# Ledger of designs, part 114: peptides against a protein of PDB entry 6UG1

Target 1, 304 residues: chain A of PDB entry 6UG1
Amino acid sequence: SNEERKRRKYFHMLYLVCLMVHGFIRNEWINSKRLSRKLSNLVPEKVFELLHPQKDEELPLRSTRKLLDGLKKCMELWQKHWKITKKYDNVGLYMRTWKEIEMSANNKRKFKTLKRSDFLRAVSKGHGDPDISVQGFVAMLRACNVNARLIMSCQPPDFTNMKIDTSLNGNNAYKDMVKYPIFWCEVWDKFSKKWITVDPVNLKTIEQVRLHSKLAPKGVACCERNMLRYVIAYDRKYGCRDVTRRYAQWMNSKVRKRRITKDDFGEKWFRKVITALHHRKRTKIDDYEDQYFFQRDESEGIPD
Target 2, 301 residues: chain A of PDB entry 6UG1 as posed
Amino acid sequence: SNEERKRRKYFHMLYLVCLMVHGFIRNEWINSKRLSRKLSNLVPEKVFELLHPQKDEELPLRSTRKLLDGLKKCMELWQKHWKITKKYDNEGLYMRTWKEIEMSANNKRKFKTLKRSDFLRAVSKGHGDPDISVQGFVAMLRACNVNARLIMSCQPPDFTNMKIDTSLNAYKDMVKYPIFWCEVWDKFSKKWITVDPVNLKTIEQVRLHSKLAPKGVACCERNMLRYVIAYDRKYGCRDVTRRYAQWMNSKVRKRRITKDDFGEKWFRKVITALHHRKRTKIDDYEDQYFFRRDESEGIPD

## One batch from the design tools (peptide; made by RFdiffusion4, then SolubleMPNN)

Design b2_p19_1_s3 (from b2_p19_1, 13 letters changed)
Fold by OpenDDE base, seed 5:
Structure b2_p19_1_s3 (fold): chain B 304 residues (1-304), chain A 19 residues (1-19)
Amino acid sequence: as target 1 above (304 residues)
Amino acid sequence: MEDLELELGEKYREMKKKE
């Protein structure tokens, strides 16, 4: 019905705000001064120097290479720190079906909301789910004065799916779900004027994204619980930015149709949500990023 | 998040029953 369509759109919007606020809160928690002091001790001086290379005036690419090597060594150090990777409870922050949302309220599962103290303890011990691990990695880089962003791929229920029964059939559902991350890191390269993508936990990869990322879900089964629609960046200064354009090869042709921003009302609403979560002034880094997004929009073209 | 999802699921069912 038209009413069911309106209801699903409303719940999608509400759920999206809740996910974005969750990302904001986690971004605040990883700025903990107590955690920062502990995590800085994991990074030897030689690795710290690689994270902060001098500007090579002859070849700026040499400075970028040092930064990339420093980030690789930080991933290796993080793997040594992280002792226990827990499975997600149910589906974690991956996308739920409409049926799962409807049924969830019948299951009085006492979900223990993870408190800030429990999160900080989990990161400090190296015990937790992959999301906590990624968030802790961002905290370690920030402890080393690296301009690292927490990235969250927000997975609200699909308001474009009008099926009554949305149950997912499949024995491999968990394996396909966790194939691609929900959280990752970006690091500002001051030499190339670009964001470097870092997945320290899932794919264990570093990318300089030009047209596409390895972190973008591919294949039907992987996309059932992980649709790339809302990739939100949270920086160390409490900036909040939509960075979906970096990771979406087909933003205009495919991704936009599944976003609330498909219409002017949704675009204006989503801009208000981003603005409410953006607690810093604009910087030259934002100008370089917006220029990159503009060039990516022009290069994709308008879908026929 | 999980508590909020429970609340969202309850609200979703309540809205569906009022239709």
Scores: peptide ipSAE 0.032, ipTM 0.680, DockQ to the pose 0.578
Fold by OpenDDE base, seed 4:
Formats: sequence, structure tokens, C-alpha cells
Structure b2_p19_1_s3 (fold): chain B 304 residues (1-304), chain A 19 residues (1-19)
Amino acid sequence: as target 1 above (304 residues)
Amino acid sequence: MEDLELELGEKYREMKKKE
């Protein structure tokens, strides 16, 4: 019905705000000075120097290569620190079906909301789910004065799915779900004027994304619970930016149709949400990023 | 998040019963 469509759109919007606020809160917890002091001790001086290379005036690419090597070594150090990767409780922050949303009200299981103290303890011990692990990795890089962003792929329920039964039946549903991450890291390369993508936990990869990322979900089964639509970046200065364009090959042709920003009302609303979560002034880094997104929009073209 | 998902699920069901 038209009413069901309006309801699903409303709940998608509400759920999206809640996910984005969750990312904001986790980003604040990552900035803990107590955690920073503990995590800086995991990074030896030689690795710290690789994270902060001098600018090579002859070949800036040499400085980028040092930074990439430093990030690789940080990923290896993080794997040694992290002792226990817990499975997600149910589906974690992956996309729920509309049926699961309707049924969740029957299971009054008081989900134990992870408190800030419990999060800081989990990161410090190296015990937690993959999302806590990624968030801790971003905290470690920030402890080393690296301009690292927490990236969150927000998975609100699909308001474009009008099926009544959206049950996902399958023995491999968890494996397909966790094949691609929801949280990852970006690091600012001051030499190339680009963001470097780092997945320290899931794919264990470092990318300089040009047209597509390995972190973008591929295949029907993986996309059922992980649909790339809202990739939000949270920086160390409480900036909040939509970086979906980096990871979406087909932003205009495919991704936009599944976003609230498909219409002018949704675009204006989503900009208000971003603005409410963006607690810093614009910087030259934002200018370089917006120029890159503009070039990516022009190169994709308008879908025929 | 999970408490909020419960509240959202309850609210979704309540809105569906009023239609």
C-alpha cells in the first residue's frame, strides 16, 4: 500500500539517524585520553616515524609509500593486540529485514547496551566483536597523531523493498553477512591529498580507492544484510561527512535509488542530519575530498 | 542500538495496527 511505503520510508529515516548517532558516540569514545595513552604504547618509534614521513620534495610518492608501510605495520601490531574476536550478537549492525523489525518487539530481551567503560575495557584487552576491533584500531592511529577517520556503512532497513515476507533463510547467512565490513578506517595522506582506506580486521587490506573498493559488497547473498548506501566518516575533530561516493562505483545509476536522498525532500533532510553531527569548521581537506567526489560524479555520468 | 531497535520495532508494529 501507499501507507506501508510511507511507514517504511519513515522508519528507514529514523533508523538511519540512530545508526549515525551511534557512529558519532563511538567516535567520541575513540577519543578517550586514557585509551590513547594505552594504545600509543603498542606502536614502536620506528613505526611512528613511518606514519609521519618527511615530505619528499623530489618524489612525494616516496612519502606516501612510507605512510602505507607504517599503516601495514600498524595493522600487524593490531592483530597481535587483538586476542578474541567475538561473533556478533544476532546480526550486529547489519541490515535487518522488515519481518525481523516487526518480530523484535516480541523478544523483550534487554539487549545489554555496551557502556563506554565496557567499550574502553574491551579495546584495551583486545576482546570484542569486529566493530569494536576496528574502532580500537582507529583509536590507536589517533593515539599516534594520525588523521584517522572512523568509517561506518549505515544499514537501515531497505525502504525500497516492499515485500511482506523478507525472511532470510540459509545456513550460510552469517558467513555471507560478515564477508564485508560495516566499520573501517580512512587515513589522510597529506602528500597525495587523498584518503587511504584501511580495513584492519575483515579483509586486512589497505587501498587507495580510485573507482571501486574491495570493501564494497558484491553478490546477492552479501548484499542482503550489507547494502552500500550511507558510508559516513567521523574524524578526530567530530567532523561528519558522507563519503559514499568513494566506495560506490555506480552512485547515480544504482546507489542513489536506494537512498533517502533520491528526492529533494530526502536530500534536504539528510543534509540537516549531517549538519547536526558535524561539529567542526570546513578545512582544505574537505575541499580536496569534494573535488574528488565532483570528478567521480562527472566521470560516472547521468544514467541513461 | 539493540534497545533502540526494540523501541523502533514496537513503534513500527503500533503504527501498523492503526492502519
Scores: peptide ipSAE 0.033, ipTM 0.687, DockQ to the pose 0.605
Fold by OpenDDE base, seed 3:
Structure b2_p19_1_s3 (fold): chain B 304 residues (1-304), chain A 19 residues (1-19)
Amino acid sequence: as target 1 above (304 residues)
Amino acid sequence: MEDLELELGEKYREMKKKE
């Protein structure tokens, strides 16, 4: 019905705000001075120097290569720190079906919301789910004075899916779900004027994304619970930015059709949500990023 | 998030019963 379509759009919007606020709160928690002091001790001086290379005036690419090597070593150090990777109790922050949302209220499992103190303890001990691990990795890089962003792929229920029964085939569902991350890191390369993508936990990869990312879900099975639609970046100064354009090959032709921003009302609404979560002034880094997004939009073209 | 999903699920069912 038209009523069901309106209802699903409303719940998608509400769920998206709550996911974006969750990312904001986790970004505040990883700025903990107490946690930063503990995590800085995981990074030896030689690795710190690689994270902060001198500018090579002859070949700036040499400075970028040092930074990439420093980030690789930080990823290896993080794997040594992280002792226990817990599975998600259910689907974590991956996308739920409309049936699962409707049935959720019958399963009064007393899910204990993770408190700030418990999160800081989990990161400090190296015990938790993959999302906590990625968030802790961002905290470690920030403790080393690296300009690292927390990235969140927000997975609200698909308001464009009008099917009643979306029974997911059970056996491979978890493996296919966790094939691609929900949280990752970006690091500012001051030499190339670009963001470097870092997945320290899932794919254990470092990318300089041009047109395609390995973090973008590919194939039907993994896209059932992980649809790339809202990739939100949270920086150390409480900036909030939509960075979906970096990871979406087909932003205009495919991704936009699955976003609330497909119409003028949804675009204005989503801009208000981003503005409410963005607590810093604009910088030259934002100018370089917006220029990159513009070039990516021009290169994709308008879908015929 | 799980508390939100419970609240959303309840509200979603309530809205379906009023239709």
Scores: peptide ipSAE 0.032, ipTM 0.675, DockQ to the pose 0.506
Fold by OpenDDE base, seed 1:
Structure b2_p19_1_s3 (fold): chain B 304 residues (1-304), chain A 19 residues (1-19)
Amino acid sequence: as target 1 above (304 residues)
Amino acid sequence: MEDLELELGEKYREMKKKE
């Protein structure tokens, strides 16, 4: 019905705000001074020096290569620190079906919300789910004075799915769901003036995204619970930015149609949500990023 | 988050019952 369409759109918006606020809160928690002191001790001086290379005036690419090597070593150090990767409870922050949302309200499972103290303990011990692990990795880089962002791929229910029964066949293996991450890291490269993408936990990869990312879900089974629509970046200064354009090859042709921002009302609403979560002034880094997004928009073209 | 998902699920059901 038209009413069901309106309800699903409203619920998608509400769920999206809740996910974005969750990302904001986790980004605050990883700024813990107590955690920072503990995690800085995981990084030896030689690796710290690689994270902070001098500018090579002859070949700035040499400085970027040192930073990339430092980030690789940080991933290796993080793997040594992280002892236990827990499975997600149920589907974690992956996309729920409309049927699951309807049914979840009947299951009075007292979900024990992870407290800040429990999160900090989990990161410090190296025991937790993949999201906690990624968030802890971002905290470690921030502890080393690296300009690292927490990235969250927000997975609200698909308001464009108007099927009454949206039950997934039980064969959607946990494996297909977790094939691609929900959380990852970006690191600012001051030499190339670009964000470096770092997945320390899932794919264990570092990339300089040009046209597409390895972190973008591919295949029907993976996209059922992980649809690239809202990739939100949270920085160390409580900046909040939509970085979906980096990871979406087909932003205009495909991704936009699945976003609340497909219409003017949704665009204005989403901009208000971003503005409410953005607690810092604009910087030259934001200018370089917006220029990159503009170039990516022009290079994709307008879908015919 | 999980408590919020429950509240959201309840709200979704309440909205569905009012139709």
Scores: peptide ipSAE 0.033, ipTM 0.684, DockQ to the pose 0.614

Design b2_p19_1_s4 (from b2_p19_1, 13 letters changed)
Fold by OpenDDE base, seed 4:
Structure b2_p19_1_s4 (fold): chain B 304 residues (1-304), chain A 19 residues (1-19)
Amino acid sequence: as target 1 above (304 residues)
Amino acid sequence: MEDLIAELNELYNKMKKEE
């Protein structure tokens, strides 16, 4: 019905806000001074120096290469720190079906929220799910004074899916779900004036995204619980930015149709949510990023 | 996280009862 379509749209909006607020809270928790002091001790001086290379005036690419090597070594150090990777309880922050949402609403299970103290302990011990591990990695980079962002791929239920039953059957459903991450890191490269993408946990990769990312879900089974729609960046100064354009190859043709921002009302609403979560002034980094997104929109063109 | 999903589910159920 038209009513069910409206209900799913509003529930999607509410769910999206709650996911974005969750990302904001986790971004605050990883700024813990106590955690920072502990995690900085994991990074030896030689690796810290690679994270903070001098500007090579002759060849700025040499400075970027040092930063990339420093980030690679940080991933290796993080793997040594992380002792226990727990499986997600159920589907974690991956996308739920409408049926799963309705069924979980009927089950008065008191879900145990992870408290800030428990999170800090989990990161500090190296025990937790992949999301906690990524968040801890961002905390370690921030402890080394790196301009690292927490990236969250928000997975609200698909309001464009009007099927009543969307039960996902199959023994491989968990493997397909976790094939691509929900959380990752971005690091500002001041030399190239670009964000470097870092997945320290899932794919264990560093990339400089130009046209496509390895972190973008591919294949039907993987996209069932992980649709690239709302990639939100949380910086160390409590900035909040939509960075979906970086990771979406087909933003205009495919991704926009699955976003609340497909219409003017949804665009205005989503801008209000971003603005409410954005607690810093605009910077030249934001100007370079917006210019990159503009060039990506022009290069994709309007879908035929 | 799970509490947020529970709260969202409760809100969804409230919306579904008001329809």
Scores: peptide ipSAE 0.022, ipTM 0.605, DockQ to the pose 0.725
Fold by OpenDDE base, seed 3:
Structure b2_p19_1_s4 (fold): chain B 304 residues (1-304), chain A 19 residues (1-19)
Amino acid sequence: as target 1 above (304 residues)
Amino acid sequence: MEDLIAELNELYNKMKKEE
């Protein structure tokens, strides 16, 4: 019905804001001074120097290569620190079906919300789910004075899916779900004027995204619970930015149709949500990023 | 729409006060 379509759109909007607020709160928690002091001790001086290379004026690419090597070594150090990777409870922050949402409203399962103190303890001990591990990795890079962002792929229910029953009865449903991450890291490369994408936990990859990312879900089974629609970046100064354009190859032709921002009402609403979560002044880094997004929009073209 | 943002800001502020 038209009423059910409106209800699903409204519920998608509410769920999206709850996810974006969750990402904001986790970004505040990883700025803990107590955690920063503990995590800085995991990084040897030689690795710290690679994270902060001198500017090579002859070949800036040499400085970028040192930074990439430093980030690789940080991923290796992080894997040594992380002792226990817990499975997600149910589907974690992956996308739920409409049926699962309706059923969960009836089952008052008190999801024990992880408290700030328990999160800080989990990161410090190296015990937790993959999302806590990625968040802790961002905290370690920030402890080394690296301009690292927490990235969250927000997975609200698909308001464009009007099917009643999407029984995801696949034996590999969990394996396909966790094939691609929900949380990852970006690091600012001051030499190339670009964000470097880092997945320290899932794919264990570092990339400089040009046209496509390895972190973008591919295949029907993986996209059932992980649909690339809202990739939100949280920086160390409480900046909040939509970075979906980086990871979406087909932003205009495919991704926009699955976003609330497909219409002017949704665009204005989503901009208000981003503005409410963005607590810093604009910087020259934002100018370089917006220029990159503009070039990506021009290169994709407008779908006919 | 403004009411939804206001309600969500109130919910956000309540969540921040309970933490």
Scores: peptide ipSAE 0.022, ipTM 0.600, DockQ to the pose 0.052
Fold by OpenDDE base, seed 1:
Structure b2_p19_1_s4 (fold): chain B 304 residues (1-304), chain A 19 residues (1-19)
Amino acid sequence: as target 1 above (304 residues)
Amino acid sequence: MEDLIAELNELYNKMKKEE
């Protein structure tokens, strides 16, 4: 019905706000001074120096290469620190079906929220789910004075899916779900004026995204619970930015159709949500990023 | 997060009662 379509749209909007607020809160928690002091001790001086290379005036690419090597070594150090990777409870922050939402609304299961103290303990011990691990990695880089962002791929239910039964069947559903991350890291390269993408936990990869990312879900089974629609960046200064354009190859032709921002009302609403979560002044880094997004929009063109 | 989903489910159930 038209009513069910409206209901799914509004529920998607509400769910999206709650996911974005969750990302904001986790970004505050990883700024903990107590955690920072513990995690800085994981990084040897030689690795710290690689994270903070001098600018090579002759060949700035040499400085970027040092930073990339430092980030690689930080991933290796993080793997040594992280002792226990827990499976997600059910689907974690991956996309729920409409059927699962309706069933969970009827089940008064008291879900246990992870407290800040428990999160900080989990990161400090190296025990937790992949999301906690990524968030802890961002905290470690921030402890080393690296301009690292927490990235969250928000997975609200698909309001464009009007099927009543959206049950997902299959023994491999969890493996397909976790094939691509929900959380990752971005690091500012001050030499190239670009964000470096770092997945320290899932794919264990570092990339300089040009046209496509390895972190973008591919294949029907993987996209059932992980649709790239809302990639939100949370920085160390409580900035909040939509960075979906970086990871979406087909922003205009495919991704936009699955977003609330497909219409002017949804665009204005979503901008209001971003603005409410953005607690810093604009910087030259934002200018370089917006220029990159503009160039990516021009290069994709208008969908035929 | 689970409490947020519970809160969302409660809000969803409230919205369903107002329709």
Scores: peptide ipSAE 0.021, ipTM 0.605, DockQ to the pose 0.734; fails the geometry check
Fold by OpenDDE base, seed 5:
Structure b2_p19_1_s4 (fold): chain B 304 residues (1-304), chain A 19 residues (1-19)
Amino acid sequence: as target 1 above (304 residues)
Amino acid sequence: MEDLIAELNELYNKMKKEE
């Protein structure tokens, strides 16, 4: 019905806000001074120097290469620190079906919310789920004075799916779900004036995204619980930015149709949500990023 | 945040009045 369409749109909006607030809170927790002091000790001086190369004025690419090598070594150090990767208890923060949401509303299951103290302990011990591991990796880079962002791919239920039964059938559902991450890292390269994408846990990859990312879900089975729609960046200064354009190859033709921002009302509303979570002044880094997004929109074109 | 909750409540109330 038209009513059920409105209900699903509203519930999607509410769920999206809750996810974005969750990302904001986790971004605050990883700024813990106590955690920072512990995690800085994992990075030896030689690796710290690679993370902070001198500017090569003749060839800025040499400085970028040192930074990339430093980030690679940080991923290796993080793998040594992280002893136990727990499975998600259910679907974690991956996308739920409408049926799963309705069934969960009827079941008074006490959501065990992870407390801040338990999170900090989990990161310090290297014992937790993949999301905690990524968040801890961002904390380690921040402890080394690296301008690292926490990235969250927000997975609200698909309000464009009007099927009554949205049950997912399949034995490999968990493997397909976790094939691509929900959380990752971005690092600012001051030499190339670009964000470097880092997945330290899932794909264990470092990318300089131009047109597409390896972190973007591909294939029907992987997209059932991980649909790239709202990729939100949280920086060390409590900035909040929509960075979906970086990771979406087909933003205009495919991704926009599945976002709340497909209409003017949804665009205005979503901008208010971003603004409410953005607690810093604009910087030249934001200007370079917006210019990159503009060039990506022009290069994709407007679908006919 | 309060404004966002208020807007969500207004949206909810508009949806309930259209029911």
Scores: peptide ipSAE 0.027, ipTM 0.607, DockQ to the pose 0.121

Design b2_p19_2_s1 (from b2_p19_2, 11 letters changed)
Fold by OpenDDE base, seed 1:
Structure b2_p19_2_s1 (fold): chain B 304 residues (1-304), chain A 19 residues (1-19)
Amino acid sequence: as target 1 above (304 residues)
Amino acid sequence: SLLEELKKLAEELIERLLN
């Protein structure tokens, strides 16, 4: 019905705001001064120097290569720090079906929130789920004065799915779900004027994304619980930016159709949510990023 | 503030979603 379509759209909007606010809260928590002091001790001076290379005036690419090597070593150090990777409880922050949402509404379960103190302890000990691990990695880089962003791929229920039964059938559903991350890191390269993508936990990869990322989910089974639609970046100064364009190869032709921003109402609403979560002034870094997104939109073209 | 209410709602929703 038209009513059910409206209900699913509004529920998607509410759910998206809640996810985006969660990302904001986790970004505040990883800025903990106490955590920063502990995590800085994980990074040897030699690795710190690689994270902060001098500008090579002859070949700026040499400075970028040093930074990339420093980030690789930080990823290796983080693997040594992280002792226990817990499985997600149920589906974590991956996408739920409409049926799962309806069934959960009927079950008055006592939910346990992870408190800030418990999160900080988990990161400090190296014990937690993959999301906590990624968030801790971002905290470690920030402790080393690296301009690192927390990236979150927000997975609200698909409001474009009007099927009554949205049950997912499949062997290895958990394996397919966790094949691609929900959280990752971006690091600002001051030499190339670009964001470097870092997945320290799942794929254990570092990318300089041009047209596509390895972090973008591929295949039907993986996309059932992880649809790339809302990739939100949270920086150390409480900036909030939509960076979906970086990771979406087909933003205009495919991804936009699955976003609330497919119409003017949704675009205006989503802009208000981003603005409410963006707590810093614009910088030259934002200008370089917007120029990159513009070039990506021009190169994709308007879908016929 | 609206942000604090959204924070509480987000925490509650995530609790509901993680369990």
Scores: peptide ipSAE 0.028, ipTM 0.717, DockQ to the pose 0.804; fails the geometry check
Fold by OpenDDE base, seed 4:
Structure b2_p19_2_s1 (fold): chain B 304 residues (1-304), chain A 19 residues (1-19)
Amino acid sequence: as target 1 above (304 residues)
Amino acid sequence: SLLEELKKLAEELIERLLN
């Protein structure tokens, strides 16, 4: 019905705000001074120097290569630190079906919120789910004075899916779900004027995304619980930015149709949510990023 | 603050939604 379509749209909007606020909270927690002091000790001086290379005036690419090597070594150090990767309880922050949401609303189970203290302890010990691990990795880079962003792929229920029964086939569902991450890192490369993508936990990859990312879900089974729609970046200064354009090959043709921003009302609403979570002034980094997104929009064109 | 209320609401909602 038209009413059910409206209900799903509004529920999607509410869910999206909750996810985006969760990302903001986790971004605040990883700025902990106590955690920063502990995590900085994991990074040897030689690796710190690679993270902060001198500008090569002859070939800026040499400086970028040093930064990339430093980030690779940080990933290796992080793997040594992380002792226990817990499975997600249920589906974690991956996308739920409408049926699962309806069933959950009836289940009065007391969910145990992970408190800030428990999170900081988990990161410090190297014990937790993949999301906690990624968030801890971002904290380690920030402890080394790296301009690292926490990236969150927000997975609200699909308001474009009007099917009543959205039951997913059970057996391989977890393996397909966790094939691609929900959280990752971006690092500012001051030499190339670009964000470097880092997945330290899932794919264990470093990318300089041009047109395609390995972090973008591919295949029907993987996309059931992980649809690239709202990739939100949280920086160390409490900036909040939509960076979906970086990771979406087909933003205009495919991704936009599944976003609340498909219409003017949704675009204005979503801009208000971003603005409410964006607690810093604009910088030249934002200008370079917006220019990159503009060029990506022009290069994709308007879908026929 | 409104942000703290939104934080709490978001945590509660995520909990309810993760159940």
Scores: peptide ipSAE 0.028, ipTM 0.711, DockQ to the pose 0.587; fails the geometry check
Fold by OpenDDE base, seed 3:
Structure b2_p19_2_s1 (fold): chain B 304 residues (1-304), chain A 19 residues (1-19)
Amino acid sequence: as target 1 above (304 residues)
Amino acid sequence: SLLEELKKLAEELIERLLN
């Protein structure tokens, strides 16, 4: 019905705000000074130097290569620190079906929210789910004075799915769900003037995204619980930016149709949400990023 | 603040959803 379509749209909007605020809160938590002091000790001086290479004026690419090597070594150090990777409780922050949401609304199960103190302890001990691990990795890089962002792929229920029964027939194997991450890291490369993508936990990859990312979900089974629609970046100065354009090859033709921003009302609404979560002044880094997004929009062309 | 209300709603919704 038209009413059910409206209900799903509004519920998607509410859910999206809740996820984006969750990302904001986690980004505040990883700025903990106490945690920063502990995590900085995981990085030896030689690796710290690689993270902060001198500017090679002749060949800036040499400086970028040092940074990339430093980030690789940080991923290795992080794997040694992380002792226990817990499975997600149920589906974690992956996308739920409409049926799962309706059924959950009736269950009075007291979910214990992870408190800030418990989160900081989990990161410090190296015990937690993959999301906590990624968030801790971002904290470690920030502790080393690296300009690292927390990236969140927000997975609100698909308001474009109007099926009555959205039950997933099979045990969509936990394996297919977790094949691609929900959280990852970006690091600012001051030499190339680009964000470097880092997945320290899931794919264990470093990427300089050009046209496509390895972190973008591919295949029907993986996309059922992980649809690339809202990739939000949270920086150390409480900036909030939509970076979906980086990871979406087909932003205009495919991704936009599944976003609230498909219409002017949704675009204005989503801009208000981003503005409410963006707590810093604009920087030259934002100018470089916006220029990159513009070039990506031009290169995609107008959808046929 | 609107942000704190949204934080609370976010926590509550995440709790309801993770159940």
Scores: peptide ipSAE 0.027, ipTM 0.706, DockQ to the pose 0.720
Fold by OpenDDE base, seed 5:
Structure b2_p19_2_s1 (fold): chain B 304 residues (1-304), chain A 19 residues (1-19)
Amino acid sequence: as target 1 above (304 residues)
Amino acid sequence: SLLEELKKLAEELIERLLN
């Protein structure tokens, strides 16, 4: 019905705000001074120097290569630190079906929230789920004065799915779900004027995204619980930015149709949510990023 | 503040979603 379509749209909006606020809270927690002091000790001076190369004026690419080598070594150090990767309870922050949401609303289960103290302890010990691990990795880079962003792929329920029963086939569901991450890192390359994508936990990859990312879910089974629609970046200064354009190859033709921003009302609403979570002034880094997104929109074109 | 209300609502919803 038209009423059910409206209900699913509004529930999607509410759920999206809650996910985006969660990302904001986790970004505050990883700025902990106590955690920063502990995590800086994991990075030896030689690796710190690679993270902060001098500007090569003749060949800026040499400086970028040093930064990439430093990030690779940080990823290796992080893997040595992280002792226990816990499985997600149920589906974690991956996308739920409408049926799963309706069934969970009826269950009066006592929920245990992860407290800030428990999170900081988990990161310090190297014991937790993949999301905690990625968040801790971002904290380690920030402890080394690297301009690292926490990236969150927000997975609200699909308001464009009007099926009543959206049960997923069970057997390979978890492996396909966790094939691609929900959280990752971006690092600012001051030499190339670009963001470097880092997945330290799942794919264990570093990439300089031009047209497509390895972190973008591919295949029907992987997209059932991980649909790339809202990739949100949280920086060390409490900036909040929509970076979906970086990771979406087909933003205009495919991704936009699955976003609340498909219409003017949804676009204005989503801009208000981003603005409410954005707690810093604009910088030249934002100008370079917006220019990159503009060029990506022009190169994709408007679908006919 | 709107942000604090959204934080509380987000925590409550995430609790409901994670468990």
Scores: peptide ipSAE 0.029, ipTM 0.720, DockQ to the pose 0.741; fails the geometry check

